Peptides against a protein of PDB entry 2MBZ. Designs and how they scored, part 2

Target 1, 143 residues: chain A of PDB entry 2MBZ
Amino acid sequence: GINLTPEEKFEVFGDFDPDQYEEEVRERWGNTDAYRQSKEKTASYTKEDWQRIQDEADELTRRFVALMDAGEPADSEGAMDAAEDHRQGIARNHYDCGYEMHTCLGEMYVSDERFTRNIDAAKPGLAAYMRDAILANAVRHTP

## One batch from the design tools (peptide; made by RFdiffusion4, then SolubleMPNN)

Design b1_p21_3_s3
Fold by OpenDDE base, seed 1:
Structure b1_p21_3_s3 (fold): chain B 143 residues (1-143), chain A 21 residues (1-21)
Amino acid sequence: as target 1 above (143 residues)
Amino acid sequence: SERRRLRRAAGALAWGAAYLL
């Protein structure tokens, strides 16, 4: 799991403890390359590393919300660029994330109600918007 | 399907990390 003290975890993640899902994640995906890569990468992460990751995620969330508020379609350049940055962030911090993998993540955001609720806490419909932007970004990068 | 397999792989990190992603 995340090797932070309870206090450090609270400072970074608030009341949300990502380790609460460790067992489920291991059971469902523990034999995948993505899981192994993530465990290996994150094993050395400091509080500052996790804070940076959280800050990046928050910034991306704000960016998508702003696009939605502006009425930009999910297949706009702005939305697709945000999706690309999301993909690259996953690849940098966690595991190799190609466009197909990213598309699968997008589908999970709308098919797993727990993800949907968590994402839509920022704005209703955000999960669906992200999924659509992820798909559009994958398409534009597939000649 | 490959898509379902990738979804599972992606989901492994989504829970814990993907809630941050």
Scores: peptide ipSAE 0.113, ipTM 0.762, DockQ to the pose 0.061; fails the geometry check
Fold by OpenDDE base, seed 2:
Structure b1_p21_3_s3 (fold): chain B 143 residues (1-143), chain A 21 residues (1-21)
Amino acid sequence: as target 1 above (143 residues)
Amino acid sequence: SERRRLRRAAGALAWGAAYLL
């Protein structure tokens, strides 16, 4: 799990408790390379590392919301670039994330209501917008 | 607040990326 005190976890993640999903994740994906890579990388993460990851996610969320508010289509260069940054962030912080993996994650954002609810808390339809941008980005990079 | 909503979404994104494959 995350090597932070309860207080540090609260400071970084607020009301979101990642540990609530650890058992489910282990049961469903514990034998995957992605899980292994993530556990290996995050084992050494400090509070500052986790905070940086959250800050990156916050920035990306704001970026997508701004694109939606501006009426930019999900297959615009701006939206696809944001999706690419998202993919690269996953790769840097968690596990190797190719375009196929990324599209699978995007589909999860709209097919798992827990993700949809959490993502759309920032803006209704954000999960679908991200999924569409992720797919568009994958298509342009894998013609 | 909007900040709180964004943080929750970002958290979901981060942990979804990290754990929910």
Scores: peptide ipSAE 0.104, ipTM 0.722, DockQ to the pose 0.616
Fold by OpenDDE base, seed 3:
Structure b1_p21_3_s3 (fold): chain B 143 residues (1-143), chain A 21 residues (1-21)
Amino acid sequence: as target 1 above (143 residues)
Amino acid sequence: SERRRLRRAAGALAWGAAYLL
C-alpha cells in the first residue's frame, strides 16, 4: 500500500482511505504493466510527494470546473490541454499513460458510478466533461 | 466557503483515487 504512517495518511487524505481500494486495484490491474510501474514508482513516495499529487489533482479539478463555468466545449483547446495535463500527471506520478489508456480511463469515469459520484462532487457533469475532453485530446494527438 | 473547501477536497481525493484504480 501507500508507504505512509497512519498520521501522514490522515494529513494527506483525511477521512478518505485509498487503501480501501487496494484489493480491487489488484484484481483489476494486478497483471498489467501499469500496476507494476505504479507500485515501483510510489514505493519511495513521501508524505510531500502524495500531498503534491493531491494538490495537482485539486488544481486540475478547479481548471476543469472553470472551463465548464465559462461554457467552454469539452473539445476546446483549454479543455483538451487540461486533459493532456491530466494524462501527463498520471504518467509522471504512476504509470505510462498513452492516449488509448487515457481514453479507457475516461470511459471508466462515466461507466463506474463510484468514479462518477466522486468526480461530480466537485461539479455535476464533471466526469462526462472530462471523458469528452480526454477523448478529444486523444483524437488530436493521433491523426 | 466551507462548501467550496469540501468540493475542492472531494475533487482532489477523487482524482487521487482515479490514479490508483
Scores: peptide ipSAE 0.097, ipTM 0.687, DockQ to the pose 0.288
Fold by OpenDDE base, seed 5:
Structure b1_p21_3_s3 (fold): chain B 143 residues (1-143), chain A 21 residues (1-21)
Amino acid sequence: as target 1 above (143 residues)
Amino acid sequence: SERRRLRRAAGALAWGAAYLL
């Protein structure tokens, strides 16, 4: 799991404990390349690394919310650029994330209610908006 | 299919990563 003290985990993640899902993740995907890549990369992460990742996620969330509030379509250049940054962030921090993988993640955001509830806590419909932006971004990069 | 495989793989890391990202 995440090799932080309980205090450090609380400082970074607050009331959310990512380790509560470790067993489920291992059981469902422990033999995948993505899982292996993520475990290898994150094994050396410090508190500062995890905090940076959390900050990046928060910034992206705010960016998508701002786009929605402005009435920008999910297939707008702004929304697709945010989706691209999201894809690149996953690739940098966790595992190889091509456009097909990213599209599958987007579908999970709306099909797994746990993800939907977590994402939509920032703004109702955010998960669906992200999914649509992810799909649009994938389409424009896959002629 | 590749899509089904990716959906399964995406779910694994997404719980760690997707809840954070």
Scores: peptide ipSAE 0.129, ipTM 0.763, DockQ to the pose 0.058; fails the geometry check

Design b1_p21_4_s4
Fold by OpenDDE base, seed 5:
Structure b1_p21_4_s4 (fold): chain B 143 residues (1-143), chain A 21 residues (1-21)
Amino acid sequence: as target 1 above (143 residues)
Amino acid sequence: SILGFHHMYYGGAAARLRRRR
């Protein structure tokens, strides 16, 4: 799992406890390529690495919220660029993430209520906005 | 955070993708 002390985990993740889901993820998807890649990459992550990942996630959240507040369509260049950065961040930190995988993740954000609730805590409708931006970004990058 | 919670279900997303292929 995450090799942090309880104090470090609290500092990085706050009230969110990733350990609560470790067994579920392992049991359901432990044999997938994405799982293996993620475990290999994150095995050596330090507190600073995890903090950087959280900071990047927070920045992306703020960008999408700002786009929504500005009335920018989810298929605007700004929204699609944010979606692209999101895809690249997943690829760097966790597992290979092509455009097809990214669209699958986007759909999960609106179909899994746990994701929807977590994402929409920042702004109602954010999960749907992200999904639409992810789809638009995938379309513009598909020949 | 978006990405912080995301890693809890990456395996599920991958499984769904494989079913679509």
Scores: peptide ipSAE 0.104, ipTM 0.689, DockQ to the pose 0.045
Fold by OpenDDE base, seed 3:
Structure b1_p21_4_s4 (fold): chain B 143 residues (1-143), chain A 21 residues (1-21)
Amino acid sequence: as target 1 above (143 residues)
Amino acid sequence: SILGFHHMYYGGAAARLRRRR
């Protein structure tokens, strides 16, 4: 799991404890390449690494919220670029993330209430907006 | 943010997509 003290985990993740899902993830997807890649990469992560990852996620969230507030469509260049940056961030920090993988993640954001509730805490409808932007970005790169 | 651990649920997402298609 995450090699941080309870206090450090709270500082980085707040009330969310990623370890609460460790058994579920291992049981369901422990034999996937994505899982193995993520475990390999994150094994060496420090508190500062995890904090950076969370900061990047927060910045991306703010970026999408700003796009929504500005009335930019999810298939706008701005929204698709944000989705592309999100995909690349996943690739750097966690596992190889192609466009098909990314679209699956986007669908999860709207299909799993745990993700939807967490994401939409920033702005109602954000999960759906992100999903749509992810799909649009995948489409433009798969003509 | 839960986004950092989205990989943990990928298998479920893929399964749902396969059921819809």
Scores: peptide ipSAE 0.123, ipTM 0.701, DockQ to the pose 0.045
Fold by OpenDDE base, seed 2:
Structure b1_p21_4_s4 (fold): chain B 143 residues (1-143), chain A 21 residues (1-21)
Amino acid sequence: as target 1 above (143 residues)
Amino acid sequence: SILGFHHMYYGGAAARLRRRR
């Protein structure tokens, strides 16, 4: 898992404890390439690495919220670009994330109520907006 | 992990953004 002290974890993740999902993740995804890649890559992450990742996540969340507030469609250039940055961020920090994988993740955001509730904490409908942007971005990059 | 990562990624980010509002 995350090799941070409890104090460091609190500083980076606050009240959200990612370790609470470790067992479920292992049971559901432990045999996937994505899981293996993520475990291998993140094993060496420092507190500063995790903080950077959280900062990137915060920025992306703000971008999507701003797009929604501005009334930009989920298939707008801005929304699709944000989705692309999200995909690339996953690939850079965690595991290879092609467009097919990305669309699957987007669908999970709206089909798993736990994800929906967590994401929509920033803004109601954000999970659905992200899913739609992810799909649109995948379509425009698929020949 | 996929599920853990995304819960961590957006669960935490969304919670932080909510607190800032």
Scores: peptide ipSAE 0.140, ipTM 0.752, DockQ to the pose 0.561
Fold by OpenDDE base, seed 4:
Structure b1_p21_4_s4 (fold): chain B 143 residues (1-143), chain A 21 residues (1-21)
Amino acid sequence: as target 1 above (143 residues)
Amino acid sequence: SILGFHHMYYGGAAARLRRRR
């Protein structure tokens, strides 16, 4: 969980409240290794840690948007590299994230309308672009 | 927290980027 004061949470996450999903996450994934690892890792995170994670997310989002704006295919080297950085970021900050897990997450981005809507707030079609880049990156790393 | 993390990660990032664009 997020061990921050309400004020700190507001400073880091602003209008987005991650706590609103805590019950659903526990219900759906509470028995998975990923959930346990995430809870264990994030339990010690400070405000600075969460801010760093948000900054990394912002940067990655900008990279994907820039790739789309430039017309780069989702299976381009640039897009696949961004997907790889995304995977590695998840692994460092939350839970072990292999290529299969990553592709499952990518599929969730387009199959769960809540994810799609949130992600596409940055740019329409971003969720689908990310899913495709994630898949391409997984394919190139699992010959 | 898989869903929570990813909503936090991309939901928040996308929202912030939208506000800056």
Scores: peptide ipSAE 0.120, ipTM 0.736, DockQ to the pose 0.564

Design b1_p21_5_s1 (from b1_p21_5, 13 letters changed)
Fold by OpenDDE base, seed 3:
Structure b1_p21_5_s1 (fold): chain B 143 residues (1-143), chain A 21 residues (1-21)
Amino acid sequence: as target 1 above (143 residues)
Amino acid sequence: REEVRRRAAAAAAYAAATSPL
């Protein structure tokens, strides 16, 4: 698992305990390349690394929310750029994330209620907006 | 096959132990 003390995990992730999902993740995806890559890459992460990842995610969330509040379409340049940064963040921090994989993630955000509820805590409809932006970004990069 | 990819993506998101944002 994540090589942090319980205290460090709480400081970084708050009330979200990633260990709660470790077994499910292993059962569902333990044989995938993405899982193996993520485990290998993150094995060396420090508390500061995890905190940075969370900060990046929070910033991206705020960015999407701001786009929604401004009335920018999910297929706007701004929204697609945010989606691209999201994809690149996943690729940098966890596993190779191509546009197809990213699209699958976006679809999961709206099809798995747990994800939808978690994402939409920032703003109702954010998961759908992100999914649409992810799809639009994928389309523009795979004509 | 798409489900396997979705599972892989979700696994990676969960494996990241981060809110899969």
Scores: peptide ipSAE 0.097, ipTM 0.749, DockQ to the pose 0.438; fails the geometry check
Fold by OpenDDE base, seed 2:
Structure b1_p21_5_s1 (fold): chain B 143 residues (1-143), chain A 21 residues (1-21)
Amino acid sequence: as target 1 above (143 residues)
Amino acid sequence: REEVRRRAAAAAAYAAATSPL
């Protein structure tokens, strides 16, 4: 699991314990290259690394919310750029994330209600908006 | 803020294995 003390985990994740999903994640993804890469990368992560990842996620969330509030289409350059940054963040922190993989993740955000609820906590419809932006970004990069 | 943190953590739970948000 996450190599943090209970106190550190609380400081970074609050009441959410990511390790509660360890078994499910292993069952669903344990045989994938992504899982192996993620385990390898995150094995050395410090509290500061995890905090950085959280900060990046928060920033991205704010960007998408701002785009939605401004009425920008999910296939706008701004939304697609945010999606690209999201993809690159995944690649940097966890595993190689191509456009096909990213699109699959976007679909998961809207098909798994747990993800949808967690994402939409920031703004209703955010998960769908992200999915659409991710898809648009993938399309523009696969001519 | 806490909701975003929870989202990021859920994403991190899946990301720790498969896919971050």
Scores: peptide ipSAE 0.103, ipTM 0.728, DockQ to the pose 0.088; fails the geometry check
Fold by OpenDDE base, seed 4:
Structure b1_p21_5_s1 (fold): chain B 143 residues (1-143), chain A 21 residues (1-21)
Amino acid sequence: as target 1 above (143 residues)
Amino acid sequence: REEVRRRAAAAAAYAAATSPL
């Protein structure tokens, strides 16, 4: 799990406890390379590292919301670039994230209601927009 | 800000296993 004190967890994640999903994640993905890589990378993460990851996620959220508010298509250069940054963030912080993996994650964002609710809390339809941008970005990089 | 943080945390929780947002 995340090696933070309860106080640190609250400061970084607020009322959300990411460890609540640890068992499910292990059950579903425990045998994947992604899981292994994530465990290896995050084992040394400090509170500051986790905060940085949250800040990066927040920034990407704001960026996607701004694109939606501006009426930019999900396959616009701006949206695809945001999706690429999202992919690279995953790769940097958690596990090797190729374009196929990224598209699978995008599909999960719209197929798992828990993800959809969490994402769309920022803006209704954001999960679908992200999924579409992720797919478009993958397509342009795998011709 | 808390909402975005919660999303990121949920995604990070799944990302710590699968993929974060």
Scores: peptide ipSAE 0.087, ipTM 0.722, DockQ to the pose 0.087; fails the geometry check
Fold by OpenDDE base, seed 5:
Structure b1_p21_5_s1 (fold): chain B 143 residues (1-143), chain A 21 residues (1-21)
Amino acid sequence: as target 1 above (143 residues)
Amino acid sequence: REEVRRRAAAAAAYAAATSPL
């Protein structure tokens, strides 16, 4: 699992224990390249690394919320750029994330209620907005 | 903000192997 003390986990993730999903993740994704790459990369992560990842995720969330509040469509340049940054963040921190993989992740955000609930905690409809932006970004990069 | 972090972390943990969010 994540190599942090209980105190460090609390500081980074709050009351959420990411290790509670370890078994499900292994069962669903354990034979994928993405899982292997993620385990290899994150094995060396420190508390500071995990905190940076959380900070990046929080910033991206705020960015998408701001776009929605401004009335920018999900296929706007701003929304598509945010989706691209999201894709690149996944690639940097976890595993190779092409546009096809990214669109599949976007669909999961709206089809798995656990993801939808977690994402929409920031703003109702955020998961759907992100999915649409991810799709639009993939389309513009796949002529 | 903490609750968003908690829920984002839940998505990120399940997603740490699949999607950080």
Scores: peptide ipSAE 0.081, ipTM 0.715, DockQ to the pose 0.079; fails the geometry check

Design b1_p21_6_s1 (from b1_p21_6, 10 letters changed)
Fold by OpenDDE base, seed 1:
Structure b1_p21_6_s1 (fold): chain B 143 residues (1-143), chain A 21 residues (1-21)
Amino acid sequence: as target 1 above (143 residues)
Amino acid sequence: SLYDKAAAAAAYALMTTIPRP
């Protein structure tokens, strides 16, 4: 799991412990390369590393929300660039994330109500917008 | 946050993959 003290976890994640999903994650994806890569990479992460990951996620969320508020379509250059940054962030921090993998994640955001509820807390429809941007970004990079 | 470290399934964005169709 995440190698932080309870206090450090609270400081970074608030009233949420990502390790509460460790069993489900292992059960569903424990035999995948992505899982192994993530476990290996994050094992050395410090509190500051996890905080940076949260900050990056928050910034990207604000970016997508701003695009939606501006009326930019999900297949706009701005939205696709944000999706690309999301993909690259996953690649840097967790596991190799190609465009097919990324589209699968996008589909999960709208098909798993737990993800949808979490993401849409920032703005209703954000999960669907992200999914569409992810798909558009994948298409433009795989013509 | 798009990973929303406050509710269910947020950890998946960090630690999971999903099977392709």
Scores: peptide ipSAE 0.058, ipTM 0.721, DockQ to the pose 0.078; fails the geometry check
Fold by OpenDDE base, seed 2:
Structure b1_p21_6_s1 (fold): chain B 143 residues (1-143), chain A 21 residues (1-21)
Amino acid sequence: as target 1 above (143 residues)
Amino acid sequence: SLYDKAAAAAAYALMTTIPRP
């Protein structure tokens, strides 16, 4: 689990505690390399590390929303660059995330209603837009 | 948002350990 005090968890995640999904995550992915890498990396994370991760995610969300509001296609350079930054952020913070893995994550964003609802809270259709941008970015890097 | 404090934690918790299909 996340090695923060209850107060620190509240400061970073508010009323949402990611550890409430620890059992489900372990059941679904506990035997994967990604899970092992994530547990190894995050074991040393401080409150400031988790806060940085949240800030990065918020910034990326704002970028995608701005792209959608501007009418930029999901396969535009701007959208694909945002998708690339998303992929690299996952790689830095959690686990090795190649283009195939990233594409699978994108599909999860639209196939798991919990992800879709959470993502689309920022803007309806954001999850689908991200999925499309992720796929486009993967395609352009797999010639 | 992927990591919204109020809503994204569910997505985040699952995202942090997503395996390759």
Scores: peptide ipSAE 0.063, ipTM 0.723, DockQ to the pose 0.083; fails the geometry check
Fold by OpenDDE base, seed 3:
Structure b1_p21_6_s1 (fold): chain B 143 residues (1-143), chain A 21 residues (1-21)
Amino acid sequence: as target 1 above (143 residues)
Amino acid sequence: SLYDKAAAAAAYALMTTIPRP
């Protein structure tokens, strides 16, 4: 699990406890390279590291919401660039994230209601918008 | 959140078993 005290976890993640999904994640993906890479990378993460990761995610969320509010299509340069930054953030912080992997994550955002509900808390339809932007970004990088 | 937080974010990428569009 995350190597933080319960208090530190609360400070970073609030009422959401990531460890509540640890067993499910291990059961579903425990034998994958991504899981092993993430465990290896995050083992040394401090509270400040996790906070930075959350701050980056929040910034990207605001960026996507702003794009939606401006009426920018999910396949606009702005939306695709935001998707690319999202992909790179995953690669930097957790595990190698190619475009195929990224599109799978995008599909999960709209197919797993837990993700959809969590993401759409910022703005209804955000999960679908992100999925579409992720797909568009993948397409433009794999012609 | 763009990340499923912490450990959950790690393995959820590997739902590569989900069929591609």
Scores: peptide ipSAE 0.052, ipTM 0.732, DockQ to the pose 0.093; fails the geometry check
Fold by OpenDDE base, seed 5:
Structure b1_p21_6_s1 (fold): chain B 143 residues (1-143), chain A 21 residues (1-21)
Amino acid sequence: as target 1 above (143 residues)
Amino acid sequence: SLYDKAAAAAAYALMTTIPRP
């Protein structure tokens, strides 16, 4: 699990405890490369590391919301660049994330209501917008 | 948040460890 005290967890994640899903994650993906990479990387993360990850996620959320508010299409350069930064953030912090993997994640954001609800808390339709931007970014990077 | 902060959803832990189908 995340090696933080209860106080530190609250400071970083608020009322959400990621470790509540530890069993489900292990049961569903425990034998995958992504799981192994994530566990190996995050095992050494400090409170400051987790906070940086949260800050990056929040900033990217605001960026996507701003694009939507401006009426920028999901296949605009701005939206695709945001999707690329999202992909690179996953790769840097958790596990190798190619364009195919990223597209699969984007589809999950709209097909799993738990993800949709969490993402759309920032703005209704954000999950779908992200999925479309992720797909567009993958297409432009596919030879 | 893109990395899931809301309480009862397949949130942060799932996003950080999920593989492709």
Scores: peptide ipSAE 0.055, ipTM 0.714, DockQ to the pose 0.088

Design b1_p21_6_s4 (from b1_p21_6, 9 letters changed)
Fold by OpenDDE base, seed 3:
Structure b1_p21_6_s4 (fold): chain B 143 residues (1-143), chain A 21 residues (1-21)
Amino acid sequence: as target 1 above (143 residues)
Amino acid sequence: SLRDRAAAAAAYAAALTIPRP
């Protein structure tokens, strides 16, 4: 799992324990390249690294919410750029994330109720908005 | 956020070989 002390995990993730999903993730995706890449890459992450990842995710969430509040469509340049930043963030921090993989993630956000509920905690419909933006961004980069 | 925590869990373990249609 994440090589942080319980104290550090709490500082970064609060009451959420990412290790609660470790078994499921390993069971479902343990033999994938993405899993191996993520495990190898994150093995050296410090508390500060994880905190940066969280901060980046929070900023991106706020960005998407702001776009939605402004009424910007999910296929707007702003939304697609946010989706691109999301993709690149995954690539930098976790595993190679091409546009196909990214669209799969987007679909998971709306098909797995756990993800939908967690994402939509920031704003109802955010998961669907992100999915649509991810798809639009993928389309514009894979004509 | 809750989103990033869920994403972190998924990303950490690369819970993301989701079959595409």
Scores: peptide ipSAE 0.084, ipTM 0.740, DockQ to the pose 0.074; fails the geometry check
Fold by OpenDDE base, seed 4:
Structure b1_p21_6_s4 (fold): chain B 143 residues (1-143), chain A 21 residues (1-21)
Amino acid sequence: as target 1 above (143 residues)
Amino acid sequence: SLRDRAAAAAAYAAALTIPRP
């Protein structure tokens, strides 16, 4: 799991601990390339690395919430750009994330109630908005 | 806030979970 002390984990992640899903993820997807890439990349992450990742995540969350509050469509340039940054962040920090993989993640955000609940804690409907933006971004980048 | 950090972490840390087939 994440190699941080309980105190450091709280400082970085607050009340959400990704390690709570470690066993399930390993059992269900432990043989996938994405899992292996993620474990290899994150194994060397320091507290500063995790904090940077969380800062990026927080910024993207704020961007999406602001777009929703402004009434911007999920297929607007702003929403699609936020989705693209989200995809690139996953690719940089965790595992190769093409547009197809990204759309699969978006669908998971709305189909798995655990993800929906966690994401929508920032704003109701955020998971669905992100899913739609992810799809729109994937379409515009498909030749 | 702590809640905001947790929510943001969840929104992005969801990437740590590989999508279901």
Scores: peptide ipSAE 0.081, ipTM 0.708, DockQ to the pose 0.065
Fold by OpenDDE base, seed 1:
Structure b1_p21_6_s4 (fold): chain B 143 residues (1-143), chain A 21 residues (1-21)
Amino acid sequence: as target 1 above (143 residues)
Amino acid sequence: SLRDRAAAAAAYAAALTIPRP
């Protein structure tokens, strides 16, 4: 799990505990390369590393919300660029994330109510917008 | 904001999780 004290975890994640997903992920995909890569990479992460990851996620969320508020289509250059940054962030911090994997994640955002609920806390429809942007970004990079 | 933190946490969780095959 996350190698932080309860206090540190609270400082970084607040009321959200990412370790709540550990058992499910292990049971469903514990034998995958993605799972192995994530465990290996994050094992050395400090509190500051986790905070940086949260800050990056927060910034990206703000970008998507701003795009939605501006009425930019999910297949706009701005939205696709944000999706690309999201993909690269996952690849950098957790596991290799190609466009196919990314589209699968996007679909999970709208098909798993747990993710939809949490993502849409920032703005209703954000999960769907992100999914659509992810798909558009994948298409433009894999013509 | 609290809203942004919730979204960030969700994005983080998504990075830790793997989608169904």
Scores: peptide ipSAE 0.090, ipTM 0.724, DockQ to the pose 0.067
Fold by OpenDDE base, seed 5:
Structure b1_p21_6_s4 (fold): chain B 143 residues (1-143), chain A 21 residues (1-21)
Amino acid sequence: as target 1 above (143 residues)
Amino acid sequence: SLRDRAAAAAAYAAALTIPRP
């Protein structure tokens, strides 16, 4: 699990407890390389590391919301660039994330109601917009 | 709201802990 005190976890994640998914994640993906990489990377993370990750997520959320509010298509350069930054952030912080993996994650955002509800808390339709941007970014980077 | 965006950020963190569907 995340090596933070209850107080630190609250400061970083608020009422959301990521450890509530630990058993499910281990059961579903415990034998994958992505799981191994994530556990190895995050084992050494400090409160400051987790806070940086949350800050990056906040900034990305704001970028996508701003794009949606401006009426930019999900396949616009701005939206695809935001999707690319999202992919690279996953690669830096958790596990190797190619375009195929990223596309699968995007599909999960709209197919798993838990993710859809939480993502769309920022703006209705955000999960679908992200999925579409992720797909468009993957397409433009496929030779 | 900022609170709603924080909730979305938490969802991102949760998603990042999950390798793939």
Scores: peptide ipSAE 0.085, ipTM 0.718, DockQ to the pose 0.071

